# Peptides against a protein of PDB entry 6NYY, part 179

Target 1, 212 residues: chain A of PDB entry 6NYY
Amino acid sequence: KHFEQAIERVIGGLEKKTQVLQPEEKKTVAYHEAGHAVAGWYLEHADPLLKVSIIPRGKGLGYAQYLPKEQYLYTKEQLLDRMCMTLGGRVSEEIFFGRITTGAQDDLRKVTQSAYAQIVQFGMNEKVGQISFDLPRQGDMVLEKPYSEATARLIDDEVRILINDAYKRTVALLTEKKADVEKVALLLLEKEVLDKNDMVELLGPRPFAEKS
Target 2, 212 residues: chain A of PDB entry 6NYY as posed
Amino acid sequence: KHFEQAIERVIGGLEKKTQVLQPEEKKTVAYHQAGHAVAGWYLEHADPLLKVSIIPRGKGLGYAQYLPKEQYLYTKEQLLDRMCMTLGGRVSEEIFFGRITTGAQDDLRKVTQSAYAQIVQFGMNEKVGQISFDLPRQGDMVLEKPYSEATARLIDDEVRILINDAYKRTVALLTEKKADVEKVALLLLEKEVLDKNDMVELLGPRPFAEKS

## One batch from the design tools (peptide; made by RFdiffusion4, then SolubleMPNN)

Design b2_p27_7_s4 (from b2_p27_7, 13 letters changed)
Fold by OpenDDE base, seed 2:
Structure b2_p27_7_s4 (fold): chain B 212 residues (1-212), chain A 27 residues (1-27)
Amino acid sequence: as target 1 above (212 residues)
Amino acid sequence: MEFVELANKENQSFSNSSDDFHDELLS
């Protein structure tokens, strides 16, 4: 408990218990976080969920804590599952509320960055080919792209395809697991914080062995 | 232990904990 709180404080900042979410917002956050949690639970290459919280911390309205593997090399499949997990919040909102919120902006940013990295840094797209270019860092004036405008268009198209594929995969998963998302969301609304044991009680053991 | 902020209040964004990994991959 104290150690976990210390880690949470270091990584997520202090709980801003003073920021009381409106019930509707809290509900949105709960279903959003439940989407992430459930997607991560049922995606093989997603990191094991340790904790999920709808208690606002720092700038966040909710958070999840995972136990990442110390992994330096990622496959395309691993990156896809991570993208799907990252889209889980947005997809949950769509499934349950029929609307999208700004709450997924950072998720979409990360998914977008991942998709571009896969295509232009890691050479993971067959149409674009075995290329590796440095992506402009946020704030870098990219004066010239190291590739043609035709290649740029191809990259943009393939990025959209990749993201859309990840999105569709996530929609399929969370639609199948809709009842599980709801269970997690409802329990989040009750407890505000769930741990791995709560998830096991709700969903059963994670289908994928945690490679320790 | 990776802690990922799943929602940013300023942007009303919910981010997944997997995302710090993507930032590490992109940095």
Scores: peptide ipSAE 0.018, ipTM 0.602, DockQ to the pose 0.217; fails the geometry check
Fold by OpenDDE base, seed 3:
Structure b2_p27_7_s4 (fold): chain B 212 residues (1-212), chain A 27 residues (1-27)
Amino acid sequence: as target 1 above (212 residues)
Amino acid sequence: MEFVELANKENQSFSNSSDDFHDELLS
């Protein structure tokens, strides 16, 4: 309890109890966070969920906390499942509301960064091939790209394909698990914070053995 | 071929920092 609260303060910042969301906004947040939580629950290579909250912290309106694995090597399949989990909020909004919000901006940024890294840093794309280039950091002068304009177009196309594949996979998963997303969202609206035990009670045990 | 990402500390920021803590899922 005290140790978990200390970690939450260091990571999530101070709870902004002063930010009163409108009921419809709070509902959108609950379904968004439920999308992340349920995607992470049913994706083998996603990190195990520790906590999900719709209490605003810092700049965020909600958050999910995961237990990171000490992993230094990632497969393409692991990175795809992480992308799908990150898209879970946006996909949940689409499935339940038929509209998208600005709430997924940071998620889309993370997914975009991961997709570019996979293609241009890790050589994980067959069409682009075994290449490794440094991605320009925010604020670096756009140095001349070490590749042709044709290669740049190919990279951009393959990034879109990878993101769209992750998006479609997430849509398929959360459509299958739609009732579970709703259960989590409704309980979030009641309790504002859920832990792993709440998720086990709602969804049953996670179908993947937690590697100890 | 299992493409294995060698986590350089810098690559952890792009791959791990995004998913370990979805602290600001809605900003």
Scores: peptide ipSAE 0.008, ipTM 0.504, DockQ to the pose 0.052
Fold by OpenDDE base, seed 1:
Structure b2_p27_7_s4 (fold): chain B 212 residues (1-212), chain A 27 residues (1-27)
Amino acid sequence: as target 1 above (212 residues)
Amino acid sequence: MEFVELANKENQSFSNSSDDFHDELLS
């Protein structure tokens, strides 16, 4: 309990018990977090889900906690699955509500950063090629890009393609698993917090062997 | 070609919760 709470504080920040969500907002958060949880459950290269919560913490209204793998090398497939998991909240909102909210801002930031890193730092895009450029850090003077404006446009286009592909993959997955997303969301509305065991009870065992 | 990403610790926090954890471990 204390150790879990400490990890939760480190990862999620302090519980904002003073932040009372309206019922409709709480519902939106539940389906958003259920989208992340279910996407992570059914994506092979997603990190194992530890906990999902709709209790507001830190900057977030909800969160999903995953067991980080001590992995230093990622494949394109692994990065894609991580992007899909990150998009799970936004996609769930679209599927269930036909609308999108600001709740996915941080998710979109992460996905955008990952996509740029894949293309510009890791050379993972065939059209852009085997290039590696440092992305400007926050506070770095925007030095002249070491590539042409044409290359910049190509990068931007390929980033959008990659994100859209991840989005479509996530839409397909969560549409197939729509009933599971709803089950998780409804249970979140009841319990506010779910663990791995709750997910196993609800969805069955995760279809991928946890690499020990 | 298996494109292998070297985990730049700063960029790989894909989970809603992991950004804060990585920032604390790097600090």
Scores: peptide ipSAE 0.009, ipTM 0.517, DockQ to the pose 0.070; fails the geometry check
Fold by OpenDDE base, seed 4:
Structure b2_p27_7_s4 (fold): chain B 212 residues (1-212), chain A 27 residues (1-27)
Amino acid sequence: as target 1 above (212 residues)
Amino acid sequence: MEFVELANKENQSFSNSSDDFHDELLS
């Protein structure tokens, strides 16, 4: 309990008890976080869910906390499932509300960064090839790209393909699991915080063996 | 051929709803 709360404070920031969400905003957050939680539950290479919350913390209106695997090497398939989990919030909003919000901005940033890293740093794209270049960090002066404009266009195209594939995979998954997303969202609206046990009670055991 | 990524130590904490792993891989 105290250690988990300390980790939650470091990771999620302090609870913004002063931030009162309107009922419709709280509903949007609940379905957004339910999308992340359900995507993570049914994706083999996603990290196991520890906690999902719709209590505002730091800059986030909600969060899903996962048990980090002590993993130093990731496959392309693992990175794809992580991208799908990250897209789960946006996809849930689309499925349930037919609209998108600004709530997924950080998720989209992370997905975009992942896609570029896979293609430009890890050499995971056959068309771009076995290249590895440093990506500019936020605030770095963008010096001359170490590759041609033709390569830059190819990278941008392959990034879009990768993100779109992850998005379509997430849409398919959460459409299939739509009833589960609804159950999680409704329970979040009631309890504000769910743990792994709540998810097991609601959805059954996670279909993948947890790597200890 | 399965492509393997080397994760930075920071990348291990998916603590937020968003995949923080990718931010840490790029840092």
Scores: peptide ipSAE 0.010, ipTM 0.549, DockQ to the pose 0.102; fails the geometry check

Design b2_p27_8_s1 (from b2_p27_8, 11 letters changed)
Fold by OpenDDE base, seed 4:
Structure b2_p27_8_s1 (fold): chain B 212 residues (1-212), chain A 27 residues (1-27)
Amino acid sequence: as target 1 above (212 residues)
Amino acid sequence: SYSVTSDSEEDLEKLKELLKELEELLE
């Protein structure tokens, strides 16, 4: 318990005990987190869900915590599933509310970073080719790109395609599992915190073998 | 790993830019 709390503090920061969400905001957070949880549940290469919470913390209004796999090598398919899981919150909001919120800012940043990394660091795009360049870190002076403007445009286009593919895949998945997202969201609104056991009770066992 | 629903009040402008780019990708 103490270790889990310590991890939660690192991930979410300190609980904002004084932050009271309006009912509509709390509902949005619940469906957002439910989207992440359900996407992670039904994507083979997503990390297993450990905990999902709609209790506001220093870093966010809610969070989903996953057991990191001790994995050092990632395939394109694995990275795609991770992108889809990351998009799950945004997609859930779109499906249920027909609107998007600022809640997905960190998710979108992560997806964007992942897409660029796949293309320009890992050489995973056939059109761009077998290239590997360091992405500028936040705050690094924009050094001259080691590639042409034509290549830059190609990279941007392929990043867009990759993100769009991940988004469409997530939409398809969460549309198929819409009832499950609803169940998770409603239970979150009731309990505020769910664990893996709650998810198993609600959705059944995760359809993929957990890698130990 | 983790995901969060962000309180992005301070970063609203940056978010708008990112969202615009992504929306253009999805069109």
Scores: peptide ipSAE 0.163, ipTM 0.572, DockQ to the pose 0.071; fails the geometry check
Fold by OpenDDE base, seed 5:
Structure b2_p27_8_s1 (fold): chain B 212 residues (1-212), chain A 27 residues (1-27)
Amino acid sequence: as target 1 above (212 residues)
Amino acid sequence: SYSVTSDSEEDLEKLKELLKELEELLE
């Protein structure tokens, strides 16, 4: 319990007991987190879900916690599934509400960073090619980009394509699993916190063997 | 790993301040 609380503090900060979400916002958060949870459940290369919560903590209105795999090498397919899981919240909002909120800001930041890294650091894009550049770190003087403006435009275009492809894949998945997203969201609204066992009871066992 | 539904209130306030500053520069 103390260790879990410590992790929760690191992830979400201290529980803001004073932050009461309005019912509509709480509903949005529930469906957002349900989107993450269900996407992660049905994507092979997503990390296993440990906990999902709609209790506000720190700067987070809700969170999904996953067991990180000690993995040092990632395939393009693995990175795509991770992107899809990260987009699950935004996609769920779109599917159920027909509108998007600012709640996905951190998710979009992560997806954007991942997409750029795949293209300019890992050489995973055929059009851009087998290149690897250091992304400017926050505070590094904008050193002259080691590539032309034309290449910069190409990178930007391919990043958008990659993110859009991940988004479309996530839309397809969560549309197929729409009933499951709703089940998770409704149960979140009731219990506020779900664990892996709750997910198994609700959705059945995860279709992928937990890679030990 | 974890995902967080972001509270963007602070960022929105910053954005509003920036917009106000821009408006003042255009006036």
Scores: peptide ipSAE 0.197, ipTM 0.626, DockQ to the pose 0.059
Fold by OpenDDE base, seed 3:
Structure b2_p27_8_s1 (fold): chain B 212 residues (1-212), chain A 27 residues (1-27)
Amino acid sequence: as target 1 above (212 residues)
Amino acid sequence: SYSVTSDSEEDLEKLKELLKELEELLE
């Protein structure tokens, strides 16, 4: 219990008990987090869900906590599933509300960073080719890009394609699992916090063997 | 790892300020 609380404090910061979300916003957060949770549940290479919460904390309105795998090498397929899981919140909002919110800002940042890294650092795109460049760090002088403007445009296009592919995959998944997303969202609205056991009770065992 | 639903209050406040400044420049 103490260890879990310590991890929660490190991840989420202090609970913003003073931040009262309006019922509609709380509903949006619940479905957003349910989207992450369900996407992670049914994606083979996603990290296993440990906890999902709609209690506002210093860093956000809700959060999903995952058990990181001690993995040092990632395949393109693994990175795609992680992108899909990260897009799960935004996709859930679109499916259930027909509108999107600013809640996915951090998710989109992570997805964007991952997509660029795959293309320009890991050489995982066939059109761009076997290249590896360091992404400019925030605050580094925009050093002359080691590639042409044409290559820059190609990179930008391929990043968008990759993100859109991940988005479409996530839409397909969460549309198929729409009832499960709703079950999780509704239970979140009741309990505010769900763990892995709650997810098993709602959805059944995760279809992928968790490497313990 | 963790995912966080972003609280955009601070960013929106900054955006509102920027929009006001732009509106003042356009008038």
Scores: peptide ipSAE 0.195, ipTM 0.629, DockQ to the pose 0.058
Fold by OpenDDE base, seed 2:
Structure b2_p27_8_s1 (fold): chain B 212 residues (1-212), chain A 27 residues (1-27)
Amino acid sequence: as target 1 above (212 residues)
Amino acid sequence: SYSVTSDSEEDLEKLKELLKELEELLE
């Protein structure tokens, strides 16, 4: 309990019990988090879900917590699945509401960062090639890019392609699993917090063996 | 790892402030 609380505090900050979401917003959050949860459940290389909550904490209206693998090396496929999991919230919103919200801002940031890293740091894009450049840190005046404007455009294009591919993959997945997303969302609206056991009860065992 | 549904209220407030500043400059 103490460990979970500590992690929750790190992730979401202090529980802002004072943020009362409107029912519609709470519903949006529930489906958003359900999207993350279900995407993570059915993606092989996604981290196992530990907890999902729609209780607002800090700057978060909800969160999904995953057990990080002590993994130092990631394949392109693994990174893609992680991107898809991260897009799960946005995709869920689109599928269920036909609209997107600002709730996915951090997710999109993470996905964007991952995509850029894959292309410009890890050399995982064939068009851009086996290049590795340090991404400018937030606040670093990138005075000189080590690559041409043409390369910059190429990078941007390939980043968009990668993100779009991940998005489409996530759409396909969550569309297939739409009923499961709905189940999770509804249960979230009821319980506000779900753990792995709740997910197992609801969806059955995760189809991928947890490589502990 | 974790995902968070973002509260954009602060960002919206900042944006509103920026827009207000821009409007003042156009005036």
Scores: peptide ipSAE 0.184, ipTM 0.609, DockQ to the pose 0.059

Design b2_p27_8_s2 (from b2_p27_8, 13 letters changed)
Fold by OpenDDE base, seed 1:
Order: structure tokens, then sequence, then C-alpha cells
Structure b2_p27_8_s2 (fold): chain B 212 residues (1-212), chain A 27 residues (1-27)
């Protein structure tokens, strides 16, 4: 309760710039957020959904709020599911509209950052190997790459492979669950905000036991 | 050059392109 209220205050404090969305934009946002919500619902290692909203807040046209796990260590499988959940909005737009929008720019950035971190920081790629390089921080001078240009190309290739795999996985999932995505999107258009209980009523209980 | 800013934008653009290509392959 207190944590939810605190997050709502942080998120709600950004409500003041209500961007008026056009109906078509609102529809796009609804399906985008439904994609995130449904992907998160059916991915084992996704964080539990708390709230999904199509009310514009701050820089976002919509959002899905998840209960952050107090988890400091992530497996490769967990990171993959998180990537898939993050791609859920873009994939939903593609499935329902056959087009991509700029709405997923931040999601794509997050996915890209996660993929690079997995490959170059966490040593999670078999081809690149058990390496860990610090990614340059924003504003740090271009440090000489501690690896060859050949390794840089390999990293870039493996990052693309990882992202493509996550995308394909998300496409498969949301295609299978297309009817659920539509149900969530339509209900979002009606209620503008859904909570976990709304999702349970609509989709049934989440198939994964929430670790208490 | 690991310029976080330029590489991130370029990487994002590359990702967008790849996703578009993937979307076309899935059609």
Amino acid sequence: as target 1 above (212 residues)
Amino acid sequence: SFSVTTDSEEDLEKLKKLLKELEELLK
C-alpha cells in the first residue's frame, strides 16, 4: 500500500502535462500497453504487473507498472523475459496495425542496453565468451576499446542476434495470445487504467506463482 | 569510438532497421 502510493505519487506528480491524445493515438497506446501487459503476464520471469495505464504521464503516453523484484542477480533467462516484455508494445503494434511507431523508442533503447550489458558486461554470450568490459558512461571520453575491431563486430552481431531472438519470442507469444492483447487493449480504451485484479478477471490468474 | 550518445542513437537506428526487417520476414 505505501509503496504503491509512493510510486503513484511519483508517477502522478508527472500527470500535470496531460497530453491530449488523438483517438487513433490513444488506440495505438492502448494496444502498445496491452502488449507489455500481456507479455509480462505470460512470461515467467517478468515482474508482476501492478498497473497499466493509457493516461499520458510525463514523457510517456502510457505505462505499465510492475512490482520490482528485490533482485540483484539476474539469470540469462530472466533477462530474456524482461527483454520480451519490453518489446511487447512494439510487437503488439506490429500485430494489430502492421506498422511501427516512435512510441517504442525508449523500449528499443532499453532492450539495446540490456543486450549489450549481457554480452559485454555479464559474459552471457558463448561466442564472445566470459568477458566483462565496462561500458563507457555517458560523458566519459571514448576510452580505447579494450578489444579488437573484430571483437567489436562480433559483439555487435551477437547483440543483434539476441535482440532478434527476443523479438521473435515476443512475436510468437503475443500472436498466440492475440485475443488476450485485444481484450486488454479494449478494456484499456474503456477504463484507461487497469490493475492486477482487472487483469485476473480478464485473463484468469497469472500462470506463475508470485513469489511472496 | 564508444561515444555513448552517438553509438546509442546509431545502435537504436540499427535496431529499428533490424526490427523492421524482422517484421517483414514474419509477414
Scores: peptide ipSAE 0.016, ipTM 0.441, DockQ to the pose 0.019; fails the geometry check
Fold by OpenDDE base, seed 3:
Order: structure tokens, then sequence, then C-alpha cells
Structure b2_p27_8_s2 (fold): chain B 212 residues (1-212), chain A 27 residues (1-27)
């Protein structure tokens, strides 16, 4: 009880920087966050959802909080499900509104970074091979790429393929679960904040055993 | 920007650490 209240106070302190969203913007945020929440609910290797909110905080118009797994090693399958969960907001917007908003920019950046890391740092792509190069950090001088222009093009192509595969997987999932996304979005518009219990009441128990 | 997921994990871990330290101080 005291731990949850302390978390709520720290989180609530960030809520005071509320931008007043227009009703249409609030609707877009609700469906975006519902997309993340539902994708995370039905993807085995996604982190379990703790809280989803459409209350603006700082630069974010909404957020989803997940229980971090203390994992230092990730499989290709785990990274794919995390990519799909991250794409869930954008895909939901496409399914329900047929339009793209700027709200997914940070999600697309995260997905892009993950895709590059899988291919060039973790050697998870068969065409590129078992390579491990440090991605230039923001602010590092673009040192000469340790690979040829042909390899650079191959990496870029395989990154796009991986992102597109994750996107298609997310579209398939959220299309199948479209009614669940709508239920979550509508409840978000009413309550503004949902927890795990709200999700269980709305969608049923998560189909994957949470490692406690 | 909708998902503050990754920064929230670090913040959650920092918060858990802070709360554990506070619990130890209150005993």
Amino acid sequence: as target 1 above (212 residues)
Amino acid sequence: SFSVTTDSEEDLEKLKKLLKELEELLK
C-alpha cells in the first residue's frame, strides 16, 4: 500500500504539467495507448502492463508502464515482440483512423534503433552475418564505417525488412483484437487511467503466465 | 511522444531503490 502510494505520488507529480488535449487529440491518444496495451497483453515476450494512461505528462500525451523483467539476455523472438508492442500505438491509429500522427515518432525511433542493434550489434541477421559493430552514439564523430558501402546498403535493407515484418505482425494482431483495442480505448476515455486489474476485467486474464 | 516506456524502467528502478532505502530508514 505505501509503496503504491509513493509511486502514484512520484508519477502524479509529473501529471501536474498537464497539457489540455482537445477531445479529438484525446481520442487519438486513447486509441494509440490502447494499441500498445493490447499488443503487450497478447504478445508472449512483451513486458506485462502495469498501467496505461492518457493523462499528458511532460512531452508525452499518454504512457504505458510495464513491469521490467530483470533480463540481461534477449532472444530474437523477445526483441520482435517488444518491437511489435512499440508499434502498437501507430498500428492502432492506422486501423481506426487511417492516418499517421506525430505521436508515433519516438516509437518509430525506438523500433529503428532496436532493428539496427539486432543486425549490426547482435549478429541476428543471416544475410548480414555474425557482425558486431558499435552504433555511433549521438555526438560521436561519424568514424568511418567499419564495413563497405555494399554492406551498409545490405544493413539498411535488412533493417527495413525487420521493421516491416514487425509492423505486419502488429497489424495482424491488432486487427484480430480490434474489438479489444476499442474496449480499452473507450474505457481510457472514461477513466483516463487503467491498471492491470482493469485490463483483466475487460480482456480476461493475460494468456501468458507472468513470471512473478 | 506517447510511450515513455524505457525511461520509465530506469525511473521505476530508481524509485524502487529509493523506496527501499526509505523503508530501511523508517525501521
Scores: peptide ipSAE 0.016, ipTM 0.407, DockQ to the pose 0.470
Fold by OpenDDE base, seed 5:
Structure b2_p27_8_s2 (fold): chain B 212 residues (1-212), chain A 27 residues (1-27)
Amino acid sequence: as target 1 above (212 residues)
Amino acid sequence: SFSVTTDSEEDLEKLKKLLKELEELLK
């Protein structure tokens, strides 16, 4: 409750410049956010959806809010489900419109960062092996990579494979649940804001027990 | 976690900073 109110205040503080979206853009945002919401609903290790909105706030066109799990250790499978949820918006746009928009830029950045972290920080890739090094932070001098150019190429290839696998998994899921994505998108266009209770009413209870 | 469909990276960084500040206030 307190975290939700704080986020609403931060987002509300950004409401001063409401961008009026064109109807076609608003439709795109609704299906994008519906993709995130439905992917998160049917992926066991995704964070539970709290709220989804297509009301523009600042330069944000829409948003989905999730309850973070109090978890410090993540498995490879858990990280994959989180990647799939993050790709849900882009995949929904592809399924329903056959086009890609710039709206998923942040999602793609997050997925890319997660994939690199899994391979080069957590040692979760068998081909690259049990390695761990710090990714250069923005502004840190490009310290010499602690690995060869051949290893760099291998890392880049394995990152792409991991992202593509997550993308394919998300396509399969949202294709199976296409009717649910459409239901959520249409309801978003009507109400502009949905909460967890709206999702339960529309889709039924989330099939995974909330880990207390 | 919070996902935002944004047109610019700069606005997202501002939002992330604000969210981090809020997380610190809730502790």
Scores: peptide ipSAE 0.050, ipTM 0.526, DockQ to the pose 0.148; fails the geometry check
Fold by OpenDDE base, seed 4:
Structure b2_p27_8_s2 (fold): chain B 212 residues (1-212), chain A 27 residues (1-27)
Amino acid sequence: as target 1 above (212 residues)
Amino acid sequence: SFSVTTDSEEDLEKLKKLLKELEELLK
């Protein structure tokens, strides 16, 4: 409750600079957010959807809010589902419009960061091995990599493989659930904001038990 | 977790900053 309120306050504080979206842009955002929402709904280890909105707030054209799991340890499978959920917006745009927008840039960055973290921080890749290195933070001087250039290339290759696997999984899921994505997008265009109850009414109960 | 659709990279960086600030407030 306090966390949700804090997020709403921060998001609400951003409401002062509402951008007026053109109808075509609003449609794109609706399908993008619907992709996130539906992917999150049908992925077991994704965070449960709390709210999805296509009302521009600050510099955000739309957003999806999820209940964070109080989880400190993540499996590889859990991280994959989170990656797929994050790719849901981009994949939805591809399925429905066949185009790429800048709206997914944040999602792609998050997915990329997650993939690198899995490989170089968590040791979750068999080819790279059980290594753990700190990723340079944004703005940190690129200190000498503690590994060889050959290892760096291997890491980059395995990151691409992991992202591509997540992407393919998301494409398969949202293609199967294409009608559901459309339903959510159309309802978003009508109501501009959906909550969990709206999703239950539209899609039925989430097929996974909510971990309390 | 929170996902935001933005129109530009600059907007994304600002959003990331805001998210970091939120994370700090939640500690």
Scores: peptide ipSAE 0.028, ipTM 0.507, DockQ to the pose 0.119

